# Peptides against a protein of PDB entry 4IGA: the designs that were tried, part 111

Target 1, 116 residues: chain A of PDB entry 4IGA
Amino acid sequence: KRVLIVDDAAFMRMMLKDIITKAGYEVAGEATNGREAVEKYKELKPDIVTMDITMPEMNGIDAIKEIMKIDPNAKIIVCSAMGQQAMVIEAIKAGAKDFIVKPFQPSRVVEALNKV

## One batch from the design tools (peptide; made by RFdiffusion4, then SolubleMPNN)

Design b1_p28_4_s4 (from b1_p28_4, 14 letters changed)
Fold by OpenDDE base, seed 2:
Structure b1_p28_4_s4 (fold): chain B 116 residues (1-116), chain A 28 residues (1-28)
Amino acid sequence: as target 1 above (116 residues)
Amino acid sequence: DEKEKLALKLYEENQKELKEMEEKKLKE
């Protein structure tokens, strides 16, 4: 399966790329904000998306909503430091399948990838 | 609803994992 990684932090994208590839998945591409995420989703048609919340231009919640308009069957895993209960509820209601809070263990990401 | 139920479950699991990670770091 191919994964689109969305995060404004270069080091986080690198970390996720390492975890994803070691788990046997392919990285379809990367995006640094919500607008790029939507564009890359259309272009690459990934099987899975890892989505940050706090990003410039367009936040992760809005990006989830836009991607769900494009593909109602999109498989989106949120990965964010904003792990408040209200935020988790908002992300899942927007269409996300899972929510991983930062900091996280690599095994948590792998489990999420395998379950969606 | 079902989505809210899932979200609450995920939140609780995340908090448990965070606590375990913090405790592990304190023991290092």
Scores: peptide ipSAE 0.661, ipTM 0.907, DockQ to the pose 0.983
Fold by OpenDDE base, seed 3:
Structure b1_p28_4_s4 (fold): chain B 116 residues (1-116), chain A 28 residues (1-28)
Amino acid sequence: as target 1 above (116 residues)
Amino acid sequence: DEKEKLALKLYEENQKELKEMEEKKLKE
């Protein structure tokens, strides 16, 4: 399966890329903000998306909503430092399948990838 | 609704995992 990694932090994208590839998944591409995420989703048609929340141009919640309009069957895993209850509720209601809070264990990411 | 129930479950699980990570670091 192919994964689109969305995060404005280069080091986080690198970390996720390492985890994803070691777990046997392919990285379809990367996006640095919500607007780019929507564009890359259309272009790459990934199987799974890892989505940050706090990003410039467009935040992760809005990106989730836009991607869900494009593909109601999109498999989106949120990965964010904003683990407040209200944020988790908002992300899941927007269409996300899972929510991983930072900091996280690599195994948590792998479990999420395997379950979606 | 079902989405809210799922979200609350995930939130609780995340908090437990964070706590466990912190406790593990403290014991090291």
Scores: peptide ipSAE 0.659, ipTM 0.906, DockQ to the pose 0.977
Fold by OpenDDE base, seed 4:
Order: C-alpha cells, then structure tokens, then sequence
Structure b1_p28_4_s4 (fold): chain B 116 residues (1-116), chain A 28 residues (1-28)
C-alpha cells in the first residue's frame, strides 16, 4: 500500500517515512500543508494518508473534509500534537479513521496503518 | 453517535499511551 505523508515539519515527515517504509509500506509522496495534501491526493491516489492538523495555508481538518468530498472511501490517519478530546472528535467526524497524538511510539503508527 | 463514540475511545487510548511513554522515560 502507498502512503501520502502530510506534515509541515520536515523532521516529522522524515520520521514517518522511516516508520512507514520499515513497516513494508511505500511512500507515495509528501505534502507540507492541507492545500498540497488535497492536490497530491488527486495526483497520486494514495491508499492511506497520514494527516497533521496545524499547518499553514490549509489545516488538517479542512484537508480531511476536502479529501472526503473527492473520495468518501479515503483512509486518513491523523497524526498531531493537538490531542484534545474536542479535536479528536472533530477529526473523526470529518472522516478520519484514526487519530495518533504526538509524541507517539512507532508501533502506534504501524498499528494504525494495518487497521485502516 | 458512533463517530463520537469512536473518537472518545481513541482519545482515552491516546492518553493511556502518553502516560505509559512518560512513565517509561522516567524509569530510564
């Protein structure tokens, strides 16, 4: 399966890329904001998306909503430091399948990838 | 609501994992 990694932090994208690759998944591409995420989703048609929330241009919640309009079957895993209960509820209601809070263990990401 | 139920479950699980990570770091 191919994964689109969305996060404005280069270090986080690198970390996720390592975890995803070691878990046997392919990285379809990367995006640094919600606008790029939507564009890359259309272009790459990834199987799974890891989505940050706090990003410039377009935040992760809005990106989730836009991607879900394009593909109601999209498999989106949120990965964010914004782990408040209200934010988790908002992300899941928007269409995300899972929500991982930062900091996280690599195994948590792998489990999420395997379950969606 | 099923989505809210799922979200609450995930929130609780995340908090548990965060706590476990913190405790593990303190013991290192």
Amino acid sequence: as target 1 above (116 residues)
Amino acid sequence: DEKEKLALKLYEENQKELKEMEEKKLKE
Scores: peptide ipSAE 0.661, ipTM 0.907, DockQ to the pose 0.975
Fold by OpenDDE base, seed 1:
Order: sequence, then C-alpha cells, then structure tokens
Structure b1_p28_4_s4 (fold): chain B 116 residues (1-116), chain A 28 residues (1-28)
Amino acid sequence: as target 1 above (116 residues)
Amino acid sequence: DEKEKLALKLYEENQKELKEMEEKKLKE
C-alpha cells in the first residue's frame, strides 16, 4: 500500500517515512500543508494518508473535507499534537478513520496503517 | 452518532497511551 505523508514539519515527515517504510508500506509522496495534500492526493491517488492538523495555507480538518469530496473512500489517519477531545471528534466527523496524538509510539502508527 | 462514539473511544485510548509513555520515561 502507498501512503501520502502530510505534515508541515520536515522532521515529522522524516519520522513517519521511516516508520511507514520499515512496516513494509511505500511512501507515495509528501505534502507540507492542506492545499498541497489535496493536490498530491489527486495526483498520486494514495491508498492511505497521514494528516497533520496545524498547518499553514490550509489546516488538516479542511484538507480532510476536501479529500473526502474527491474520494469518499479515502483512508485518512490523523497524526497531531492537538489531541483534545473536541479536535478528535471534529476530525472523525470530517471523515478521518483514526487519530494518533503526538508524541506517539511507532507501533501505534503501524497499527493504524494495518487497520484502515 | 457512530462517528462521535468512535472519536470518544479513540480519545480515551490516546490518553491511556500518553500516560503509559510518560510513566515509562519517568522510570528511565
């Protein structure tokens, strides 16, 4: 399966790339904000998306909504430091399948990838 | 309603994992 990694932090994208590849998944590409995420989704048609929330240009919630308009069957895993109950509810209502809070263990990401 | 139930479950699981991580780091 191919994964699109979305996060404005280069370090976080690197970390996720390492976890994803070691788990046997392929990295389809990367995006640094919500607008890029939507564009890359259209271009790459990934099987799974890891989505940050707090990003410039377009936040992760809006990106989820736009991707769901394009593909209602999109498999989106949120990965964010914004782990408040209200934010988790908002992300899931927007269409996300899972929500991982930062900081996280690599095993949590692998479990999410395997479940969606 | 189903989405909200899922969200609440995930929130609780996340809080548990965060607590476990903190406890592990504290003991190191």
Scores: peptide ipSAE 0.660, ipTM 0.906, DockQ to the pose 0.983

Design b1_p28_5_s1 (from b1_p28_5, 12 letters changed)
Fold by OpenDDE base, seed 4:
Structure b1_p28_5_s1 (fold): chain B 116 residues (1-116), chain A 28 residues (1-28)
Amino acid sequence: as target 1 above (116 residues)
Amino acid sequence: SMEELLEEIRKRNEEVEKLVEEVKESLK
């Protein structure tokens, strides 16, 4: 399966890319913001999306909603910061399938990938 | 320690997991 990684932090994208590839998944591409995420989803048609919902000055939940309009069967795993329980809940209501809390264990990422 | 860090990460995830499961159940 192919994964689109969305996060404004280069280090976070690198970390996720390493975990995803070692777990036997393919990285379809990367996006650095919600607008790019929607564009990349249309372009790449990934099987799974990891979506940062705590990006500065933008709401990753909006990107989730737009992707779900494009593909109601989209498999989105949200990445949240500590203390963002309300945002995670909102993301799930918007159609996200699972979540990861930062900082995370690699096994938790793999678990989420396998569940969706 | 590394063990303490991993335990804290686990606890934080479990707390959110409980909330998410409740929401998922309500959306059925």
Scores: peptide ipSAE 0.171, ipTM 0.682, DockQ to the pose 0.687
Fold by OpenDDE base, seed 1:
Structure b1_p28_5_s1 (fold): chain B 116 residues (1-116), chain A 28 residues (1-28)
Amino acid sequence: as target 1 above (116 residues)
Amino acid sequence: SMEELLEEIRKRNEEVEKLVEEVKESLK
């Protein structure tokens, strides 16, 4: 399966890329903000999306909503920081299938990928 | 310690998991 990684932090994208690849998944591409995420989803048609919802000046929830309009069957795993429980809940309501809390264990990422 | 850090991460995940499951059930 192919994964689109969305996060404004280059280091975080790198970390996720490593975990995802080692788990046997392919990285379809990367996005650094919600607008780019939507466009990349259309372009790449990934099987799974990891979506950061703690991006500054950008609401990851909005990106989820837009992607769900494009593909109601989209498999989105939301990535949040500690203290963002409310945003995780909103992401789930918007259509996200699972979540990852930062900082995370690699096994948790793999579990989420396998579950969606 | 590393063990303590992993335990903290586990606890945070479990807390959110409970909330998410409740939300999913309410959406059905």
Scores: peptide ipSAE 0.162, ipTM 0.680, DockQ to the pose 0.630
Fold by OpenDDE base, seed 2:
Structure b1_p28_5_s1 (fold): chain B 116 residues (1-116), chain A 28 residues (1-28)
Amino acid sequence: as target 1 above (116 residues)
Amino acid sequence: SMEELLEEIRKRNEEVEKLVEEVKESLK
Protein backbone atom coordinates (compact mmCIF):
# COMPACT_ATOMS: atom_id res chain seq x y z
CA LYS B 1 0.00 0.00 0.00
CA ARG B 2 1.07 3.58 -0.74
CA VAL B 3 1.03 6.29 1.96
CA LEU B 4 0.83 10.07 1.61
CA ILE B 5 2.58 11.77 4.55
CA VAL B 6 1.23 15.20 5.57
CA ASP B 7 3.04 17.28 8.20
CA ASP B 8 4.55 20.77 8.24
CA ALA B 9 7.57 19.52 10.22
CA ALA B 10 10.36 18.03 8.11
CA PHE B 11 11.59 15.95 11.04
CA MET B 12 8.14 14.43 11.57
CA ARG B 13 7.82 13.54 7.88
CA MET B 14 11.24 11.91 8.01
CA MET B 15 10.31 9.88 11.08
CA LEU B 16 7.03 8.71 9.58
CA LYS B 17 8.73 7.86 6.30
CA ASP B 18 11.21 5.64 8.15
CA ILE B 19 8.47 3.84 10.10
CA ILE B 20 6.21 3.42 7.07
CA THR B 21 9.00 2.06 4.89
CA LYS B 22 10.30 -0.37 7.52
CA ALA B 23 6.75 -1.66 7.99
CA GLY B 24 6.65 -2.69 4.32
CA TYR B 25 4.57 0.21 2.99
CA GLU B 26 5.52 2.53 0.13
CA VAL B 27 5.65 6.31 0.49
CA ALA B 28 3.53 7.83 -2.28
CA GLY B 29 4.65 11.37 -1.46
CA GLU B 30 4.75 14.18 1.07
CA ALA B 31 2.80 17.39 1.77
CA THR B 32 3.59 20.26 4.14
CA ASN B 33 0.10 21.77 4.60
CA GLY B 34 -3.57 20.97 4.07
CA ARG B 35 -3.77 22.60 0.65
CA GLU B 36 -0.82 20.57 -0.62
CA ALA B 37 -2.36 17.46 0.94
CA VAL B 38 -5.54 17.85 -1.09
CA GLU B 39 -3.55 18.48 -4.27
CA LYS B 40 -1.23 15.52 -3.67
CA TYR B 41 -4.17 13.23 -2.91
CA LYS B 42 -5.70 13.98 -6.30
CA GLU B 43 -2.34 13.58 -8.02
CA LEU B 44 -1.00 10.47 -6.29
CA LYS B 45 -4.22 8.66 -5.31
CA PRO B 46 -2.61 7.08 -2.23
CA ASP B 47 -4.10 4.16 -0.33
CA ILE B 48 -3.54 5.78 3.09
CA VAL B 49 -2.94 9.33 4.36
CA THR B 50 -1.22 10.34 7.60
CA MET B 51 -2.61 13.81 8.36
CA ASP B 52 -1.18 16.36 10.78
CA ILE B 53 -3.82 18.64 12.35
CA THR B 54 -2.07 21.97 12.98
CA MET B 55 -0.60 23.28 9.72
CA PRO B 56 -0.31 26.59 7.86
CA GLU B 57 -2.45 27.49 4.82
CA MET B 58 -5.02 24.78 5.61
CA ASN B 59 -5.34 22.72 8.79
CA GLY B 60 -5.75 18.95 8.85
CA ILE B 61 -9.47 18.98 9.66
CA ASP B 62 -10.29 21.06 6.61
CA ALA B 63 -7.98 18.91 4.49
CA ILE B 64 -9.82 15.77 5.64
CA LYS B 65 -13.14 17.32 4.68
CA GLU B 66 -11.86 18.26 1.22
CA ILE B 67 -10.32 14.83 0.62
CA MET B 68 -13.55 13.13 1.68
CA LYS B 69 -15.38 15.18 -0.96
CA ILE B 70 -12.94 13.85 -3.56
CA ASP B 71 -12.91 10.28 -2.26
CA PRO B 72 -15.48 9.22 0.35
CA ASN B 73 -13.53 5.98 0.79
CA ALA B 74 -10.27 7.72 1.71
CA LYS B 75 -8.33 6.11 4.56
CA ILE B 76 -6.96 8.90 6.74
CA ILE B 77 -5.00 8.54 9.98
CA VAL B 78 -4.92 11.84 11.86
CA CYS B 79 -1.76 12.81 13.75
CA SER B 80 -2.45 15.02 16.78
CA ALA B 81 -0.32 16.76 19.36
CA MET B 82 -0.72 16.20 23.08
CA GLY B 83 -3.76 18.08 24.38
CA GLN B 84 -5.70 17.96 21.10
CA GLN B 85 -8.35 15.39 22.08
CA ALA B 86 -11.14 17.66 20.82
CA MET B 87 -9.43 18.01 17.44
CA VAL B 88 -9.08 14.23 17.17
CA ILE B 89 -12.81 13.91 17.78
CA GLU B 90 -13.50 16.48 15.06
CA ALA B 91 -11.21 14.60 12.68
CA ILE B 92 -13.10 11.35 13.30
CA LYS B 93 -16.40 13.13 12.71
CA ALA B 94 -14.96 14.51 9.46
CA GLY B 95 -14.16 10.98 8.28
CA ALA B 96 -10.74 10.00 9.65
CA LYS B 97 -10.45 6.26 10.34
CA ASP B 98 -7.85 6.32 13.11
CA PHE B 99 -5.47 8.56 15.06
CA ILE B 100 -1.92 8.82 16.37
CA VAL B 101 -0.88 11.04 19.28
CA LYS B 102 2.50 12.80 19.08
CA PRO B 103 4.99 11.90 20.40
CA PHE B 104 4.27 8.31 19.39
CA GLN B 105 5.67 4.80 19.43
CA PRO B 106 6.54 3.34 16.02
CA SER B 107 4.44 0.27 16.81
CA ARG B 108 1.36 2.47 17.23
CA VAL B 109 1.88 3.92 13.75
CA VAL B 110 2.21 0.42 12.27
CA GLU B 111 -0.92 -0.71 14.10
CA ALA B 112 -2.90 2.19 12.64
CA LEU B 113 -1.60 1.50 9.12
CA ASN B 114 -2.58 -2.17 9.37
CA LYS B 115 -6.08 -1.46 10.69
CA VAL B 116 -7.35 1.04 8.10
CA SER A 1 13.53 8.16 31.44
CA MET A 2 12.56 6.33 28.26
CA GLU A 3 10.46 3.93 30.33
CA GLU A 4 8.54 6.82 31.85
CA LEU A 5 8.02 8.40 28.43
CA LEU A 6 6.63 5.17 26.99
CA GLU A 7 4.25 4.86 29.93
CA GLU A 8 2.99 8.41 29.38
CA ILE A 9 2.46 7.72 25.68
CA ARG A 10 0.49 4.58 26.54
CA LYS A 11 -1.72 6.46 28.98
CA ARG A 12 -2.43 9.23 26.48
CA ASN A 13 -3.28 6.74 23.75
CA GLU A 14 -5.72 4.87 25.99
CA GLU A 15 -7.43 8.09 27.00
CA VAL A 16 -7.96 9.25 23.43
CA GLU A 17 -8.98 5.75 22.30
CA LYS A 18 -11.87 5.76 24.76
CA LEU A 19 -13.06 9.14 23.50
CA VAL A 20 -12.79 8.07 19.86
CA GLU A 21 -14.72 4.85 20.45
CA GLU A 22 -17.49 6.78 22.16
CA VAL A 23 -17.71 9.14 19.20
CA LYS A 24 -17.70 6.28 16.68
CA GLU A 25 -20.54 4.57 18.53
CA SER A 26 -22.54 7.79 18.54
CA LEU A 27 -22.09 8.12 14.78
CA LYS A 28 -23.68 4.72 14.08
Scores: peptide ipSAE 0.174, ipTM 0.688, DockQ to the pose 0.626
Fold by OpenDDE base, seed 3:
Order: C-alpha cells, then structure tokens, then sequence
Structure b1_p28_5_s1 (fold): chain B 116 residues (1-116), chain A 28 residues (1-28)
C-alpha cells in the first residue's frame, strides 16, 4: 500500500518515511500543508494518508474534510500533539479512521497503518 | 528511562483511544 505523508516539519516527515518504509509500505509522496495534501491526494491517489493536525499556521481538520469530499472512503490517520484530545475527536468526526499522539512509538504507527 | 517513556506513550494513546471509540459509536 502507498502512503501520503503530511506534516509541516521536515524532521517528522523523515521519521514517518523511515517507519513506513521499514514496515513494508511505499511512500506515495509528501505534503507540507493542508492545501498541498489535497492536491497530492488527487494526483497520487494514495491508499493511506498520515495527516498532521497540529500545524501552527493551518488546521489539518480542513484538509481531512476536503479529502473526504473527494474520496469518502479515504483512509486518514491523524497525527496530533500531546494534550490535543479535542482536535483528535474533531478529526474522527470529520472522517479520520485512526490517530497517533506525538511523541509516538514506531510500533504505534505500524499498528495504525495495518488497522485502517 | 526509555522503558518508562514508552509506557507513558502507551498510556496516553490508550486514553485517547477510549474517547475515539466512544465518538465512533455515537456516529452510528
């Protein structure tokens, strides 16, 4: 399966890419913000999306809503910061399938990928 | 220790997981 990685932090994208690749998944591409995520989803048609919802200048929830309009069957895993339970709940209501809380264990990422 | 840190991370994820399951059930 192919994964689109969305995060404004280069370090986080690199970390997720390493985990995803070692777990046997393919990286479809990367996006650095919500608008780019929507564009890349249309272009790459990934099987799974990891979506950062704690981007300082943009709400990742909006990107989830837009992707769900394009593909109601989209498989989105949200990545949130500690203490952002309300944002995780909102992401699930918007259509996200699972979540990961930062900082995270690599095994938790793999578990989420396998579950969706 | 690293072991303690991993346990803390596990507990945080489990707490949110319970909340998420409740929300998913309410959406049915």
Amino acid sequence: as target 1 above (116 residues)
Amino acid sequence: SMEELLEEIRKRNEEVEKLVEEVKESLK
Scores: peptide ipSAE 0.184, ipTM 0.694, DockQ to the pose 0.654

Design b1_p28_6_s1 (from b1_p28_6, 12 letters changed)
Fold by OpenDDE base, seed 5:
Structure b1_p28_6_s1 (fold): chain B 116 residues (1-116), chain A 28 residues (1-28)
Amino acid sequence: as target 1 above (116 residues)
Amino acid sequence: SLEEKIKEALKKVEEQLKELKEELEKLL
């Protein structure tokens, strides 16, 4: 399966790329903000998306909503430092399948990838 | 249902935060 990695932090994208590839998944591509995420989703048609929330241009919640409009079956895993209940609820309502809080254990990401 | 999905997600997040807290406590 192919994964689109969305995060404005280069180090986080590198970390996720390492986890994803070691888990046997392919990295479809990367995006650094919500607008790029939507564009890359259309372009690459990934199987799974890891989505940051706090990003410039367009935040992750809005990106989730836009992706769900184009693909109601999108598999989106949120990875965010904002682990407040309100944010979790908002992400799930938007269409996210899972929510991982930063900092996270690599095993949590792998588990989410396998279950989505 | 959406409510159940939210409930499950919240539970998972709470567990993640608990684990993080435990790790942090070991450093204090």
Scores: peptide ipSAE 0.585, ipTM 0.879, DockQ to the pose 0.882
Fold by OpenDDE base, seed 2:
Structure b1_p28_6_s1 (fold): chain B 116 residues (1-116), chain A 28 residues (1-28)
Amino acid sequence: as target 1 above (116 residues)
Amino acid sequence: SLEEKIKEALKKVEEQLKELKEELEKLL
């Protein structure tokens, strides 16, 4: 399966890429903001998306909503430092399948990848 | 249902936060 990594932080994208590849998944590509994420989703047609929330241009919640319009069956895993209940609720309402709080254990990401 | 999905997500996050808190407290 191919994963689109969405995060404005290069370090975080690098970390996720390492986790994803070691878990046997392929990285379809990377996006640095929500707008780019939407475009990359259309272009790359990934099987799974890891989505940050706090990003410039377009935040992760809006990106989730837009991706869900494109593909109602999109598999989106949120990875965010914004672990408040309100944010979790918003992410799930938007269509996210899972929510991982930063900082996270790599195993949490792998588990989420395997379950979506 | 959406309610159940939210409930599960919240539980998972709470678990993550609990584990993180415990790990952090150990380091401090």
Scores: peptide ipSAE 0.594, ipTM 0.883, DockQ to the pose 0.873
Fold by OpenDDE base, seed 3:
Structure b1_p28_6_s1 (fold): chain B 116 residues (1-116), chain A 28 residues (1-28)
Amino acid sequence: as target 1 above (116 residues)
Amino acid sequence: SLEEKIKEALKKVEEQLKELKEELEKLL
């Protein structure tokens, strides 16, 4: 399965790429903001998306909503430092399948990838 | 249902935060 990694932080994208590849998944591509994420989703048609929330240009919640309009069956895993209940609720309402708070253990990401 | 999905997600996050807090306490 192919994963689109969305995060404005280069370090985080690198970390996720390492986890994803070691888990046997392929990285479809990367996006640095929500707008880019939507466009990359259309272009790459990934199987799974890891989605940051706090990003410039377009935040992750809006990106989730837009991706879900494109593909109601999109498999989106949120990875965010914002672990407040309100944010979790908003992400799930938007269409996210899982929510992982930063900092996270690699195993939590792998579990999410396997279950989504 | 959406309500159950939210409930499950909140539970998972709470568990992760609990584990994170415990690990942080061990490291500090």
Scores: peptide ipSAE 0.566, ipTM 0.872, DockQ to the pose 0.865
Fold by OpenDDE base, seed 4:
Structure b1_p28_6_s1 (fold): chain B 116 residues (1-116), chain A 28 residues (1-28)
Amino acid sequence: as target 1 above (116 residues)
Amino acid sequence: SLEEKIKEALKKVEEQLKELKEELEKLL
């Protein structure tokens, strides 16, 4: 399966790429903000998306909503430092399948990838 | 249902935060 990695932090994208590839998944591509995420989703048609929330241009919640309009069956895993209940609720309402709080253990990401 | 999905997600996040706290405590 192919994964689109969305995070404004280069280090985080690198970390996720390492986790994803070691878990046997392919990285479809990367996006650095929500707008780019939506465009890359259209272009690459990934199987799974890892989505940051706090990003410039377009935040992750809005990106989730837009991606879900494109593909109601999109498999989006949120990875965010904002683990507040309100944010979790908002992400799930938007269509996210899972929510991982930063900082996280690689195993949490792998588990989420395997379950979506 | 959506409510069930939210409830499950919140539970998972709480578990993650608990585990994170425990791991941080090991460093202190």
Scores: peptide ipSAE 0.595, ipTM 0.885, DockQ to the pose 0.865

Design b1_p28_6_s2 (from b1_p28_6, 9 letters changed)
Fold by OpenDDE base, seed 1:
Structure b1_p28_6_s2 (fold): chain B 116 residues (1-116), chain A 28 residues (1-28)
Amino acid sequence: as target 1 above (116 residues)
Amino acid sequence: SLEEKIKEALERVEEQKKELEEELEELE
């Protein structure tokens, strides 16, 4: 399966790329904000998306909503430092399948990838 | 249902937080 990685932090994208690749998945591409995420989703048609929340231009919640309009069957895993209940609820309502809190163990990401 | 999905996500987030806290305590 192919994964689109969305995060404004280069370090985080590198970390996720390493985890995803070692787990036997392919990295379809990367995006640095919600607007780019929507564009890349259309272009690459990935099987799975890892989605940050706090990003410039367009936040992750809005990106989830836009991607779900394009593909109601999109498989989106949120990965965010903001693990408050309200944020989790908002992400799931928007269409996310899972919510991972930063910092995380690699095994947690692999678990999410395997379940969606 | 949406309510069930929310419940499951909240439970898994709390579980992850607990696991992280336990790991940090072991290092102290």
Scores: peptide ipSAE 0.643, ipTM 0.892, DockQ to the pose 0.856
Fold by OpenDDE base, seed 3:
Structure b1_p28_6_s2 (fold): chain B 116 residues (1-116), chain A 28 residues (1-28)
Amino acid sequence: as target 1 above (116 residues)
Amino acid sequence: SLEEKIKEALERVEEQKKELEEELEELE
């Protein structure tokens, strides 16, 4: 399966890329904000998306909503430092399948990838 | 249902937070 990694932090994208590839998944591409995420989803048609929330241009919640309009069957895993209940609820309502809080263990990401 | 999905996500988030707390306690 191919994964689109969305995060405005280069370090985080690198970390996720390492975890994803070591777990046997392929990285379809990367996006640095929500607008780019939507564009990359259309272009790459990934199987799974890891989605940050707090990003410039367009936040992760809005990106989830837009991707769900494109593909109602999109498999989106949120990965965010914002682990408040309200944010979790909002992400799931938007269409996310899972919610991972930063900081995280690699095994948590792998679990999410395998589950969606 | 959506309610069930939200419940499951919230529970999993709390579980992850608990796991992190336990790891930190072990390091202390």
Scores: peptide ipSAE 0.640, ipTM 0.891, DockQ to the pose 0.839
Fold by OpenDDE base, seed 2:
Structure b1_p28_6_s2 (fold): chain B 116 residues (1-116), chain A 28 residues (1-28)
Amino acid sequence: as target 1 above (116 residues)
Amino acid sequence: SLEEKIKEALERVEEQKKELEEELEELE
């Protein structure tokens, strides 16, 4: 399966890329904000998306909503430092399949990838 | 249902936070 990695932090994208590839998944591409995420989703048609929430231009919640409009079957895993209950609820309502809080262990990401 | 999905996500987030807290305590 191919994964689109969305995060404004280069280090986080690198970390996720390492975890994803070691778990036997392919990285379809990367996005640095929500607007780019939507564009890359259309272009790359990934099987799975890892989505940050706090990003410039467009936040992750809005990006999830836009992606779900174009593909209701999208498999989106949120990875965010904002682990408040309200944010989790909002992400799931928007269409996310899972919510991972930062900081996280690699096994948590692999669990989410295998489940969706 | 959507409500069940929300509940499961909240539970897993809380579990992850608990695991992190336990790891931090072990390092102290």
Scores: peptide ipSAE 0.644, ipTM 0.893, DockQ to the pose 0.873
Fold by OpenDDE base, seed 4:
Structure b1_p28_6_s2 (fold): chain B 116 residues (1-116), chain A 28 residues (1-28)
Amino acid sequence: as target 1 above (116 residues)
Amino acid sequence: SLEEKIKEALERVEEQKKELEEELEELE
């Protein structure tokens, strides 16, 4: 399966890329904000998306909503430092399949990838 | 249902936070 990695932090994208590839998944591409995420989703047609929330241009919640308009069957895993209940609820309502809090163990990401 | 999805996500997040807290406590 191919994964689109969305995070404004280069370090985080690097970390996720390492985890994803070591777990046997392919990285379809990367995006640094929500607008770019939507564009890349259209372009790359990934199987899975890892989505940050706090990003410039367009935040992750709005990106989820836009991607879900494009593909109601999109498989989006949120990965965010904002682990408050309200944010989790908002992400799931928007269409996310899972919510991972930063900092995280690599195994948590792999678990999410395998279950989505 | 959406309610069930939310419940499951909240529970999983709480579980992850608990695991992290336990790990941090062990390092202190």
Scores: peptide ipSAE 0.622, ipTM 0.883, DockQ to the pose 0.866

Design b1_p28_6_s3 (from b1_p28_6, 13 letters changed)
Fold by OpenDDE base, seed 3:
Structure b1_p28_6_s3 (fold): chain B 116 residues (1-116), chain A 28 residues (1-28)
Amino acid sequence: as target 1 above (116 residues)
Amino acid sequence: SLEEKIKEALKKVKEQLEELEKKKLLEE
């Protein structure tokens, strides 16, 4: 399966790329904001998306909503530094399949990838 | 249902946060 990694932080994208590839998944591409995420989703048609929330230009919640309009079957895993209940609820309502709080263990990411 | 999905996600986040807090206490 191919994964689109969305995060405005280069370090975080690198970390996720390492985890994803070691778990046997392929990285379809990367995006640095929500607008880019939507465009990359259209272009790459990934099987799974890891989605940051706090990003410039367009946040992750809005990106989830837009991707779900494009593909109602999109498999989106949120990775966020903020784990407030309201944010979790909002992400799931928007269409996310899972919600991972930063910092995370690699095993948590792998679990999410395997279950979506 | 959506409600069940939210409940499950909240449960997972809570578990992760508890694990994270435990780890922080051990490392600090």
Scores: peptide ipSAE 0.661, ipTM 0.897, DockQ to the pose 0.857
Fold by OpenDDE base, seed 5:
Structure b1_p28_6_s3 (fold): chain B 116 residues (1-116), chain A 28 residues (1-28)
Amino acid sequence: as target 1 above (116 residues)
Amino acid sequence: SLEEKIKEALKKVKEQLEELEKKKLLEE
C-alpha cells in the first residue's frame, strides 16, 4: 500500500518515511501543508494518508475535510502534537480513522497503518 | 457509530499519553 506523508517538518517526514518503508509500505509522496496535501491526494491517489494538524496555508483538519469530499473512503491517520480531547473529536468527526500523539513510538504508527 | 469511533480514538490517545508519562517518570 502507498502512503502520503503530510507534515510541515522535514524531520518528521523523514522519520515517518523510515517507519513506513521499514514496515513494508511504499511512500507515495510528501506534502508540507494542507493545501499541498489535497493536491497530492488528487495526483497520487494514495491508499493511506498520515496527516499533521498544525501547518501553514491549510491546517490538517481542513485538509481532512477536503480530502473526504474528494474520496469519502479516504484512510487518514492523524499525527499531531495536539492531543487534547477536543482536537481528537474534531479530527474523527472530520473523517480521520486514527489519532496518534507526538511523540510516538514507531510501533504505534505501524499499528495504525495495519488497521485502517 | 461516530460516537463509538470517537470513544475508541480517545481511549487510544489516553493510553499513549499514559505510556509517555510513564517513560518520563523513569527518566527523572
Scores: peptide ipSAE 0.660, ipTM 0.896, DockQ to the pose 0.889
Fold by OpenDDE base, seed 2:
Structure b1_p28_6_s3 (fold): chain B 116 residues (1-116), chain A 28 residues (1-28)
Amino acid sequence: as target 1 above (116 residues)
Amino acid sequence: SLEEKIKEALKKVKEQLEELEKKKLLEE
């Protein structure tokens, strides 16, 4: 399966790339903001998306909504430092399948990838 | 249902946060 990694932080993208590749998944591509995420989703048609929330241009929640308009069957895993209940609720309502809080253990990401 | 999905997500987040707290405590 191919994963699109969305995060404005290069370090975080590198970390996620390492985790998903070691778990046997392929990196479809990377995006640094919500607008880019939507574009890359259309272009790459990934199987799974890891989505940050706090990003410039377009935040993760809006990106989720736009991707869900494109593909109602999209499999999106949120990965964010924003672990408030309200944010979790909003992400799930938008269409996210899972919500991972930063910092996280690699096993948590792998679990999410395997279950979506 | 949507409510069930929300409940499950909240549960997972809570569990993860509790694990983080325990880890911090052990590292102190």
Scores: peptide ipSAE 0.662, ipTM 0.898, DockQ to the pose 0.927
Fold by OpenDDE base, seed 4:
Structure b1_p28_6_s3 (fold): chain B 116 residues (1-116), chain A 28 residues (1-28)
Amino acid sequence: as target 1 above (116 residues)
Amino acid sequence: SLEEKIKEALKKVKEQLEELEKKKLLEE
């Protein structure tokens, strides 16, 4: 399966890329903000998306909503430092399949990838 | 249902946070 990695932090994208590839998944591409995420989703049609929330230009929640308009069956895993209940609820309502809080263990990401 | 999905997500987040706290305690 191919994964689109969305995070404004280069280090985080690198970390996720390492986890994803070691888990046997392919990285379809990367996006650094929500707008780019939507565009890359259209272009690459990835199987899975890892989505940050706090990003410039367009936040992750809005990106989720836009991606869900494109593909109601999109498989989006949120990875965010914002682990408040309200944010989790908002993300799931927007269409996210899972919510991972930063910092996270690699195994948590792998579990999410395997179950979406 | 959506409610079930929310509950499950909240549960997973709670569990992850608990594990994180446990790890921090072990590192101290």
Scores: peptide ipSAE 0.662, ipTM 0.897, DockQ to the pose 0.873

